# Designs tried in a protein design run: peptides against a protein of PDB entry 8YR4. Part 244

Target 1, 309 residues: chain A of PDB entry 8YR4
Amino acid sequence: PRGSPALQLVVLICLGLMGLERALNVLVPIFYRNIVNLLTEKAPWNSLAWTVTSYVFLKFLQGGGTGSTGFVSNLRTFLWIRVQQFTSRRVELLIFSHLHELSLRWHLGRRTGEVLRIADRGTSSVTGLLSYLVFNVIPTLADIIIGIIYFSMFFNAWFGLIVFLCMSLYLTLTIVVTEWRTKFRRAMNTQENATRARAVDSLLNFETVKYYNAESYEVERYREAIIKYQGLEWKSSASLVLLNQTQNLVIGLGLLAGSLLCAYFVTEQKLQVGDYVLFGTYIIQLYMPLNWFGTYYRMIQTNFIDMEN

## One batch from the design tools (peptide; made by RFdiffusion4, then SolubleMPNN)

Design b2_p28_6_s3 (from b2_p28_6, 20 letters changed)
Fold by OpenDDE base, seed 1:
Structure b2_p28_6_s3 (fold): chain B 309 residues (1-309), chain A 28 residues (1-28)
Amino acid sequence: as target 1 above (309 residues)
Amino acid sequence: VEEFLKEFQKLLEEANKKVQQHEEELEK
């Protein structure tokens, strides 16, 4: 983006963060291997605990397998909001300015109404997303219950308690933060509809705008409406990053507590090295569906609020 | 929004092409 050196710096930082994600994808498996080797060699607890803590910290930066919810990915997404907003605003203003330069025949053909109907097609996906949510929530809850039972019976009651507390806290925070975010989304959608209505009214009254040579005035008024919308969009998008980061933190704490406890029991010869691998893999497997659930629940709420308007 | 903007831009380009064709047909 040529218009702001600050936005160019943000793009460079985002590219640097994408490079860091690739480095984490290599480092995380290396540290995991090192933990397995230290457990096999019966290394002293202090060295093992430090390596486990370092691994969990790197895993917190990377996120759960896909990297989509890692701290680095969340930071990239947060910084990218301003770049996306700049690009969107520029495209919207170019389209709107071009519509005002089009011939009277285009406006008389009521094609402005056809463009509005494209926005409504986004709402038809809601029913499919609701079905997907129900069919993914129920299995995920079942997997959590099975996990609590499995770890309580085959490991120790402490592992079942860690999984229970981690997943209960994750679900509770997901609901509470999502309800809090709904307020920002409703405010954003109300301002979006008001911005669209102003654009449509300006384009429907194109003859009057052309007669008074008010094209530049209507473009500036639309620009101000977009800036106001983008202020609300930023709050919505930033609240999403906060949700994802909160979820990542809860899983990171559960992984830390459980991994340290597994490592301790392996050092006491109560568990095998394979049990440590099992616990880490199982926690990551529980996290992946929950992360998707949070994403789909957000999409459903977007589309539901868009249908209420 | 990006898909909407792409479809909107495509509709604008198709509208502009039809207007230009109709202007070229009126100049003949």
Scores: peptide ipSAE 0.000, ipTM 0.254, DockQ to the pose 0.013
Fold by OpenDDE base, seed 3:
Parts: sequence; structure tokens; C-alpha cells
Structure b2_p28_6_s3 (fold): chain B 309 residues (1-309), chain A 28 residues (1-28)
Amino acid sequence: as target 1 above (309 residues)
Amino acid sequence: VEEFLKEFQKLLEEANKKVQQHEEELEK
């Protein structure tokens, strides 16, 4: 945002809050580990109570491991509203200016309501995409890198390798399966628009349909279009379930391999019982943002498809 | 689907209102 120093300061504060959220994602599992170790050692109540209070406070700032409902994330989202509104308005004005620069022939060929709908969808898509890339994609990739470094330095290189392989496989399968699904989603959206257009044309030509007693014929054509749409919707929804199950399987295998290895090292007295709990908590914490990654990558692809149409 | 159903319901309500207006104009 080049125009307002106040908005630049808000962006810098939001980036600082994102850095704090990354620090919380490391600290929360560490404090949870420390609680489990203190409970195992039967440590004095004063040390335990301080560590538990600190953990609960950090967990309140983080928001349940997803980061989406945490105090820091909510504060970031609240501050970002002004930046998003400024960016949205700037994109909307650029689209509007560009539409006015287009030839009269382009305007005569398109209904004004369709042009406005394309402009609104375009603006929402661009602002949504930028916000998603900055607040979800980049932070999630940073959390994965931080996780690999943390496990490689404080545990064993094998834990870093398991996290690396698990997250790389998860991301690769998410992209590949989402690109495969995009074909079904494009076909679904095209059939939805065609079904809608037929319904609108039938309703706009209602007088002609009544004049020819063609009501039963139009209803049957609409039924056939709905059945065709539902067949494509089923393929889209089934492909989503397959994606989610594949993602769950990859995380489950990574959690299993790492948990077994951690349990083995605890048995060898190389790690503490709390380190086993840390690994499980940290992997689940990395999974939560990644599950949203698949949803938003789909939203991105949908918004691009909806802009191409 | 819900926005389509709402817009389709609005279009059906507007079409039914136009039909009722046209039936009321034909009965006059």
C-alpha cells in the first residue's frame, strides 16, 4: 500500500503478529512437553502451576493450534480489514476504469449486470487470493521449515527427515489431486451455468412456453440438466473425499512412524516422555493449517476458473 | 446452490407475479 503511511504501519504490525504466531507454534508444544515432564518427575506444585499458567496463556494467544481463532490471529485479521478494503477499492477502481476504456461494441454485446458481476467477482478473487497467499500459504510453509529445523536440531535427523518426507508428500499429493479435481469442478461449474441459463431462458420466455403448451418439455429438459449436474457434483464431492482421505493417510503414516521412533528413543533413555507428547502435538498442529491449504488452493483454482468464464 | 435456489425462487416469484398480473389483466 504505497499511499498511506498508516496502512504501511498496519502491514508491518500484521507481519510482526505473523512472526509472533510462528514463535507461538514452537513454544506451545515445548511448554506442553515441560508440563508432562514435570508431572512425570512429580515436581513441586509452584513450578507446575507456573508452567501450566504460561502454557494456557500461550495457547490463548495461539488459538487451539489452528491459529485461526487465537487472539493474535484475530487481532491480525481485525487490523488487516483496513488494508483489504483499501486493496479491494483500488482493484475495483482499476477494473471499472478499464471497463470504461473498452470499446462501445464490447459494452453493447454484454449486459451491464453481467459486467458488474464479473468486476465484483474479479475484485473479490484478487483480494482473496492475495490475502490467502500472505496469511495462509507463506506462514504454513514457514511453520513446516521451522518444524524440520527444530526436529533436526533438538531430536534426531531421522525426525526431521520424517517431517520433511511427510509434509513434502502431503503438499505434492494435495497439488496433484487438486489439479486432477479441477477438471471435474470446471465441468460441474459449466453445467451449473448451463442449467441456470436454461432455467432463466425458460422463465423469460414463459409466454411462449405457455402458448405452445411446452411446460412439460421444459421441465423434462431441466430435469435432465439437473441429473447431469448432480452426476458431475458427485464426481467433484467424491474427489474431495478422496483428497481428504489421502491427506489423512499421509499424516497418519507420518505420525505413526515418528511416534514409534520417539517411543523407541524414550525406551533407550535418549528422550523424555514429554518429547513423545511434543512430537504428536506438533505434527497435529502442522496438519491443521495444511488442511486449510487444500481448501484454499481449491478456492484459488475456482476463483481463477470463475474469472476465465 | 442456496444462492441459485434463492435466485431461482425470486425468479419463480417474479414469474408467478408476472403470470398473476397477466392473468389479472386477461380477466379484466
Scores: peptide ipSAE 0.000, ipTM 0.262, DockQ to the pose 0.015
Fold by OpenDDE base, seed 4:
Structure b2_p28_6_s3 (fold): chain B 309 residues (1-309), chain A 28 residues (1-28)
Amino acid sequence: as target 1 above (309 residues)
Amino acid sequence: VEEFLKEFQKLLEEANKKVQQHEEELEK
C-alpha cells in the first residue's frame, strides 16, 4: 500500500505471522514426537508436563493444521481486513476512473447496472487473485518445500524423495485433472445459461403461449433443456469425484510407502517410535491444505478469465 | 440453481397474478 506507513507495517506484521505459521507447522510435529519419546523412555513428570504444555500452546497457535483456524491465522486474517479494504477501494477507483475515460458510445451501449456489475467483478477478481496467491498458494508451496528439506535433513534422504515424488505427482495430477474438468464446467455453465434464457423467453412470451395453447410444448422444451443440463452436471460432478479419488490414492500410496519405510527404520533402531508418529502427523498436516488446491487453482483461473473480460 | 428457482417461482407467481387479474377484468 503506497502512501500509508501504517498499512505497510500491517503488511509486514502479516508476513511475519505467515512465517510464524510455517515455523509452527514444523514445531508442532516435533513436540508431538518428543512427547511420544518421553513417554516411551518413562521420563520425569516435570519434563513431560513442560513438553505437553508447550505442545498444547503451539497447537492452539497453529489450530487444526489447515492454516485457517489457528490463533495466528485468525490474527493475520483480522489484521489483513484493512489492507484488503484499501486494495479493493484502490481497484474500484481505478476501474471507475477508467470507465469515465471510455467513449460515449460504450456508455450508451451498456446499461448502468451492467457497468457496475463489471466493476464489481473486476474488483472481486483482482482482490481474490491477490488473496489466493498470498494466503493459500504461496504458503502451501512453502510448507511443501520446508517439509521436503526437513525430511531430507533430519530423516534419511529416502523420506525427502518420497515426499517430493508424492507432492509433485499430487500437484501435477491436480492441475491436469482440473484443466480437464474445466471443459465440462464450461459446457455445464453454457447449458445453464441457455436453459435460463429459454425459461425467461417462455415467461416473457406467456400471453402468446396461452393464446396458442402451446403450454405443453414449452414445458416439454424446458424439460429437454433440463435433461441436457443434468447430463452435463453429471459429467462435471463425476469428474470431481474422479479428481478426489485420484488425490486420495496418491496420498494413500505416499503415506503407505513412507510409513512402511519409517516402520522399517524403527525396527532397525535408526529411528525412535516418536519419529514414526512425527512422519504420519507431518504428512497428514501437509496434505490438509492440498485438498483445497484444486479449488484454489480453479478460482485463480476463473478470476484470471474474469479479469480478461 | 436455488436462487434461480426462487426468482423463477417469483416470476411465475407474478405472471399468474397478472393472468388472474386479466381474467377477472374480462369476466366483468
Scores: peptide ipSAE 0.000, ipTM 0.277, DockQ to the pose 0.014
Fold by OpenDDE base, seed 2:
Structure b2_p28_6_s3 (fold): chain B 309 residues (1-309), chain A 28 residues (1-28)
Amino acid sequence: as target 1 above (309 residues)
Amino acid sequence: VEEFLKEFQKLLEEANKKVQQHEEELEK
């Protein structure tokens, strides 16, 4: 947004808040580790109470874990509303201007209400996609990199390797299975649009259908279209379950391997009990955004398919 | 889906009105 210095400042503040969220994602597990270690050592109440209070405050700023959004994330989302509204309005005006440049035949063939609905879907899709890429994809990749660096520096190199392999495998499988699913989803959406078009055509030509007593034929044709749609919908839904289950298995195997290795190093007195809890907490924290990544990658693909139609 | 159902209902109502008009024109 080159024209508003206020919106540029809001974008810079939002980027600063995103950096703060990354710092909180490292600090919260560290403070949780420290609490467990202080409890194990039977440390003085004053040190324990200060560490617990600091942890709860950092957890309030971060949010997450319980489905609650953190204060920093809420503040970022609140400030971003103005940027989103500006972007949405700009895209809407560009689409509207482009629609006015389209031939009279396009305007005569489509009801003005349908044109506006396509414009609204297009604006929502583009704005949603941009917001998602900036606020979910980039931060998630940053958190993974920070996590690998943290475990490689402060833990044994084996932990950094496990996290790297698990995250790389998870991302690769998510991309590959999602690209495979996109074919089923495109086929589903194409068949949905074809079924809708047939229903609209049958209703617009209802006088002709009634004149020829072709109602039974049109109902059967619509039924066949629905059955074909449901067969594609089932494939799309089943492919989603397969993706989620594959992701769950990768998480489970990574958590198992890392937890066993942590437990072994705790028995050898190379790590403290708090380090075991840190590893588990940090891994779960890395996977939570990644689960959203699969959902939102679907949203991106839906929005792209909805813009192509 | 709800907007589609509303548009579909509106199209059904428009179609039913046209059929009634055509039936009234055939009775004249």
Scores: peptide ipSAE 0.000, ipTM 0.249, DockQ to the pose 0.013

Design b2_p28_6_s4 (from b2_p28_6, 20 letters changed)
Fold by OpenDDE base, seed 3:
Structure b2_p28_6_s4 (fold): chain B 309 residues (1-309), chain A 28 residues (1-28)
Amino acid sequence: as target 1 above (309 residues)
Amino acid sequence: VEEFLKEFQELSERANKEVEAAERELEA
């Protein structure tokens, strides 16, 4: 935001908080490992109590692994409200100015209320997309890179390779399956709009429908439109389940391969029992934001379809 | 209008039950 130094400072603070979330995503599994190792070694209560208290505090800052419920994420979201509002207002004013530059004939041909609703949807879509890219996509990619580096340096290069292959396959399959799903979603949205248009036309012409006793005929046409919509909705929902299962299988295979390799290295006394728990916890922690990536790519696609309409 | 909306709602609920039945047949 070039117009307000206060909003620029808020953006810098939000970026700093995002950096802190990345540090927490590494530290939380490390502290959990240390607790398991201290419990295994039957360490003194004072050392254990300090490590547990530190872990619980870091976990409170991080939240449930998605980062979305953590204190740092909540603080970032709160501070970002003003930046989002500034961006939304700027986009709305640009759209409104552009609408006023359009010919009087364009304004007479379209209901002003419908244009305003399209403008509001377009603004919400653009601001939602930008916020999503900045706060979910970029941080998730950063966490994957940090994870690969961490496992490659502090474990064995094989762990870094497993994480790299699993995350690359996961992202590739997520993109490919989501592009495939976009066809079903476009068909669903087109049929939803057609179904809504029929309902609105029937309701606006209710006097004519009553005059001809055509109520049963309009209801049956609307039923057929709903059945056709629901058949497309089912294909969209089933394709989402297929995406989620494909994602779960990729992560499950990665977790299996890495857990077996970690267990083997623990039996060889090259790693501690806590390192096995660290690997499992870290992989699940990386998976949680990625599971939302499919939902969010769907939001991106919604926003693009809402911009095309 | 209210009667038409009620008939519409009843037909929509029947259509939803028919779709749920067809989904159960596809899962079997």
Scores: peptide ipSAE 0.005, ipTM 0.300, DockQ to the pose 0.020
Fold by OpenDDE base, seed 1:
Order: sequence, then C-alpha cells, then structure tokens
Structure b2_p28_6_s4 (fold): chain B 309 residues (1-309), chain A 28 residues (1-28)
Amino acid sequence: as target 1 above (309 residues)
Amino acid sequence: VEEFLKEFQELSERANKEVEAAERELEA
C-alpha cells in the first residue's frame, strides 16, 4: 500500500507474525516431546508443571492444529483488516470510475448474468448451511458426547467434568458472541445496500452525470459511503477475531487444566505417559471441527443476509 | 437496478479476490 506509512508498517508486522506462526509450528511439537520425556524420566513436579504451562502458552499462540484461530493468527487477521479495507476501497473506486467511462451497452448486456448469480448464491447458501449442519455440527456434538463418556469411564471423573465444562462454555460463548455479531453484520449489510444503491443510481444516470461534469462529485460521495461501510465492516471483522480469540482462550484453559491434572496423575503412577498423549490429542481433535464452526457460521450469515437483499 | 448492483458487486468481489490473491502471492 503506497499511500500510508502506517499501513506499510502493519504489513511488515503481519509478515513478521506469519514467520512467528511457522516458528510456533516447530516449537510446539518440541515442547510436547519434552513433556513426554520428562514424564518418562519421572522428573520433579516443578519442572514438569513449568514445561506443561510453557507448552500450553505456545499452543495458545499457535491455536488449533490448523493455526487458523491462534492468538498470533487472530492478531494478524485483526491488523490486516485495515490493509484489506484500504486496498478494497481503492479497487472499488477505480472500478466505479472506470464504469462511468464505459458505454450504456456494457451495462445493459451484463444484467442477464447478474440475476443468475444471486440465484446461485441463494441456493449455495441453503445447501452450504444444510451440509454444514449435517456433516460438521452434528458429528462434532457426537464427538464431544463420546469424549465426555470415554473420559468419565476410563479416566477419573474429573477429566470428563473438565471436558464437559470446557465444551459447554465454548458452545455457550460461541452462541452468545454470534448473536452479538449478527447486529454488526445486519448494520454492515444495510449500509452495503445503501452504498451499492448510490453507485447504481449514479451509473444509471451516467449521462446526466457526464452532462453536468459531476463524475468527481459522485466518486467522492461513493468514497464517503464506502468509509461508512468500512467502519461497520471493521466492527463485524473485529467481532469475528474476538470470537475466535475467546474460543481459543476457552480451549487453552481446558487444555491447561486437563494437561496439568493428567501430568499430576502420571507422576502419582495412576496414569501412563500414553494417557497424557491421548488426552492432549483428543482435546486438539475436538477443537479442529469447532474452529470451522466460526468460519461456516460466517459464510452462512454472509449468504443469508445476501438473500435478504 | 438490482441487476446492475449485482454485477458491480461481482466486479468488486472479483477485484477483492484478485487483490486477496495478489496479497497472498506477495505473502508467498
């Protein structure tokens, strides 16, 4: 972005954060190996607890197995919103100015392609929502229930309680924050429709705009409408980052509590080192589909509100 | 009017996808 030195600095910070994500992808497995070795060697509790806490902190920074919801990824996504908005606004203004230069025949000839695309978006939205509910939400809820039963029967009841509390809190916060986000998204889409309506009214009246040499005035009005839209879009996108970070924090706290408890039971010779590996693997496995929940709910809300317009 | 709005949005979304793709290529 050649326009703001602040945005160039944000791009450099985002590139640095991407490098940090790659470093975390190597460090997290190393620390996990070190925990397994310390458990095998029957190391002192203080050294073990510090290594487990350090691992969970690194895992909080990395996020789930895909890295898509880690603290570093969320921070990158949050900082990138302003860069994306700057680039989007620049491209939209360039397209809008170019469309005013084009002939009426270009505008009329394309109308037939546009109607087909809303119909395809609407059908894709409903099909995507149904596929998401059937193939991701229901299996994930089943895996959570199976996990609670498994840990309650084969481990101490405390492990089943930790998984139950962690997943219940995760689901509750996901619903509550999602309902809160819906307000920002509706406001964003209302302003998007208003911005878009202004662009079309200007382009339909392009002959009048050219006659009065008002092209620069219409571009500036469109720019102001985009700035208002981007203020609401930022709230929507920032609320998504907040959702993902809240989810990452809940899973991180569950992983910390369960990993410390498991490590303690291994030191007391009540559990084997393999049971520690199983618990950590299972919690990460439950977290992976739940991360997709935030992404698909975003797609569903985009598509649903695109159908209301 | 609504039709013309959709194509402007298609062009804006294609432009946003091309910009996101170019941003991803700059990150590669």
Scores: peptide ipSAE 0.007, ipTM 0.377, DockQ to the pose 0.019; fails the geometry check
Fold by OpenDDE base, seed 5:
Formats: structure tokens, C-alpha cells, sequence
Structure b2_p28_6_s4 (fold): chain B 309 residues (1-309), chain A 28 residues (1-28)
């Protein structure tokens, strides 16, 4: 952000916290491995207790599980609110200034409220997209790269290859299926707007509809519009389920291949039992932000389609 | 469906009254 050194410092702190999250994403599985190895070796209680306490503390900082955000992520999100507000306000003022430069004919069109709503959606869209790119996309890509490097260096090259192939296939399928899904979503939004316009027109002409006793006809026409909308909504929702299931299948196949390979190397005494647990934990940990990727890509697409309308 | 249509009609009548009230406040 130009002009406020305080907000620049907040951005730097948020970037530092993002780096810390990446470190935690590597450390948490390592400490969990160490616990399993220490338990297997029947290590002294003092060493075990220290490692468990350290793991729990790192896990608190990281967070994890369905819907739990870690302390570091929460702190980052909290600090970013001011940066998002500054960016939002700047985009909103730019849009508003541009609207004032538009001809009087544009303002005389009863669209002023509609364009304000488009401007608000557009501002929310840009800021949401920026926040999503910075806090979800970039970190997830970084975690994937770090994961590939880590498994290639500390495990056999085959593990790095499995993670690389799994994540590359996951990303490619996510992009392709999401582009395919965008068509259904655009069609859904167009039909939603058309259904809403019919409802508004029927309500604005309510006196005329009542005068002609055409209420039943307008209700049936609205029902047909709803049925058509629901047919498009179903396609949009079904396409999302298909995306999620495809993603789950790719991760499941990667987990299966890697787990079998880990189990084989443990039987050959080349890896410890803890390394098997590390691989499984790390793959599941990579899956969590990627699963959120589908949901946030849905938000991005909503926001982009709302900017195009 | 009929209850939903009634509730929608009541909501629509309320929304129209609120819009008419807001339009009257903007014309004043």
C-alpha cells in the first residue's frame, strides 16, 4: 500500500507469518514422526514428554483439522483486515470516480442502484480475489514445492515423484474442471438475473396483472423460470461435486501409491515406521488447503462473473 | 407452495412499501 508505512509493515508481518506457516507445515509431521519412533524404541519418558509437548505447541500454532485455523493463520487474518479495507476503499473510490466521469445519460438510466451494486460486487470481487491469491493459492503452491523438495531430499526420489505427479495432476484437473464449470455458472447467473427481472416486472406491473386477472399466468411463468434456474443450479452443483470427487480420487491414488511404497521400504528396513506416518500425514495436510481451493475458486468465479455482469 | 407464495407476496408487499417509503423519503 502506497502512503502508509504502517500498512506496509503489516504486509511484511503477514508475509513473515505466511513463511512461519510453511515452516510449521514441515515441522509438525516431522515431530509426529519423532513421537512414533520414540514410542517404538521405548525411549525414556523425559525425551518423549518433551517431544509430545513440542508437537502439541507446534500443532496449536499451525492448526489443522476440519474448520480449525491455527494461531498463526488467525493472527495473519486479523492483521490483514486493515490492508483489505485499504485496498477495498481504494478500488471503490476508483470505480466511483469512473462512474462520475460517465455521461449524464448513464446516470439518468435507472441503473444507478444496479451499478452501485455491481461496483460493490466488483470491489468485493477484486479484494476477495487478491486475498485468496495471496493467502491460499500462493501458500498452497509453496507447500507443494516444499513438499516435493523435502520428499526428494529426505526420502527416496520415488516419493518426490509421486507427490509431483499427484499434485500436478490435481492442479491440472482442478483448472480444467473449473473452466468447464464456469460455463454452467455463467448460465446459472444469467438465468437467475432473468428470473429476478421477471419477478420485478411482475411486481412493478402488479396493478395491471390484477386488472387482467393474469395472476395465475404470471405465477406459472415464474414457476417455469424457477424450474429452468434449478436445472442450471443442479448442473453447477453437480459439477462442483464432480470436481471435489475427482480431486479426492487423485489424492487417494497418490496416498495409496506412496503408502504402499513406504510400507515396502519399512519392511526392507530402509525406512522407519515413523516415516510411513510422516508421508500419510503430510499428504493429508497438503490435501486440506487444496480442498479449500475448490471452495475459494468457487468464490473467485462468483466474484469474476459478478464483475462481468 | 401456496404458503410460500403467500409469504413471498407478503414479503413483496412489505418490500414495495419499504421501497415506496424510501422513494418518498428521496423525493422529500
Amino acid sequence: as target 1 above (309 residues)
Amino acid sequence: VEEFLKEFQELSERANKEVEAAERELEA
Scores: peptide ipSAE 0.000, ipTM 0.258, DockQ to the pose 0.016
Fold by OpenDDE base, seed 2:
Structure b2_p28_6_s4 (fold): chain B 309 residues (1-309), chain A 28 residues (1-28)
Amino acid sequence: as target 1 above (309 residues)
Amino acid sequence: VEEFLKEFQELSERANKEVEAAERELEA
């Protein structure tokens, strides 16, 4: 990002956050091992609870392995949106300027092919995603129900309640935030199509633009259209980060509550150390498909909207 | 849905053939 010191600072912060993610990838397994050791040694509850809370906090920051993106990754993604938009806009303007230097014949053939190739990729993606959803959503819902029953019967009713509340909240928030995001995505796609149509119209009228030396005016109009598009794209991308962070928070709270409760019951000799590992592993396994579900449901809903337009 | 996806795929394939035909006319 040459020319904006603010964007350069954002890039440096993003690189720092990437370094932090690597540190978390080492720390999280260490804290997890420490929990297992403390449980095996029958350590005092205060030491165990502090280590578990620290582990879950680190896991919330990492996100990796919980079926969600971590806070650090979400923060990086959020900050990177403006850098990506700056880079995209610069590339698009360079391409558009270069296209106006090319012959009319080059413009007509390639743009129609590119629009069509996007349409083909859309259709193949929808069919693949629909099949993936049907074959993964139904099993995931079954696994959640089985998980609630399993934890309610073999651990304690409180574990089943925690899983039920976390999964219900996760699904509800995923649906509600996805429906909210769909409005931003529709507006973004409509503006993208309008921006593309203006660029096509400008290029079809290339001879007229050249006759009036209006090339700079058409480039500025295209720049304004890109800026308007990027304002809508930012809302779409920021709403995605919000969804991912909300999902990460729900998982983190569920993992915290369940892990503390499990650790407590292990200290009371009602559960074994293996049961703690089982709970953590099973919760992670339940959340992994759900994170993909929210992404795929959104992609299908978008592609359906793109097919309705 | 599947019928609409097939119709869209057929429209896309027709349009791709029209583009390939137009590209061939531009190369000629």
Scores: peptide ipSAE 0.000, ipTM 0.202, DockQ to the pose 0.014

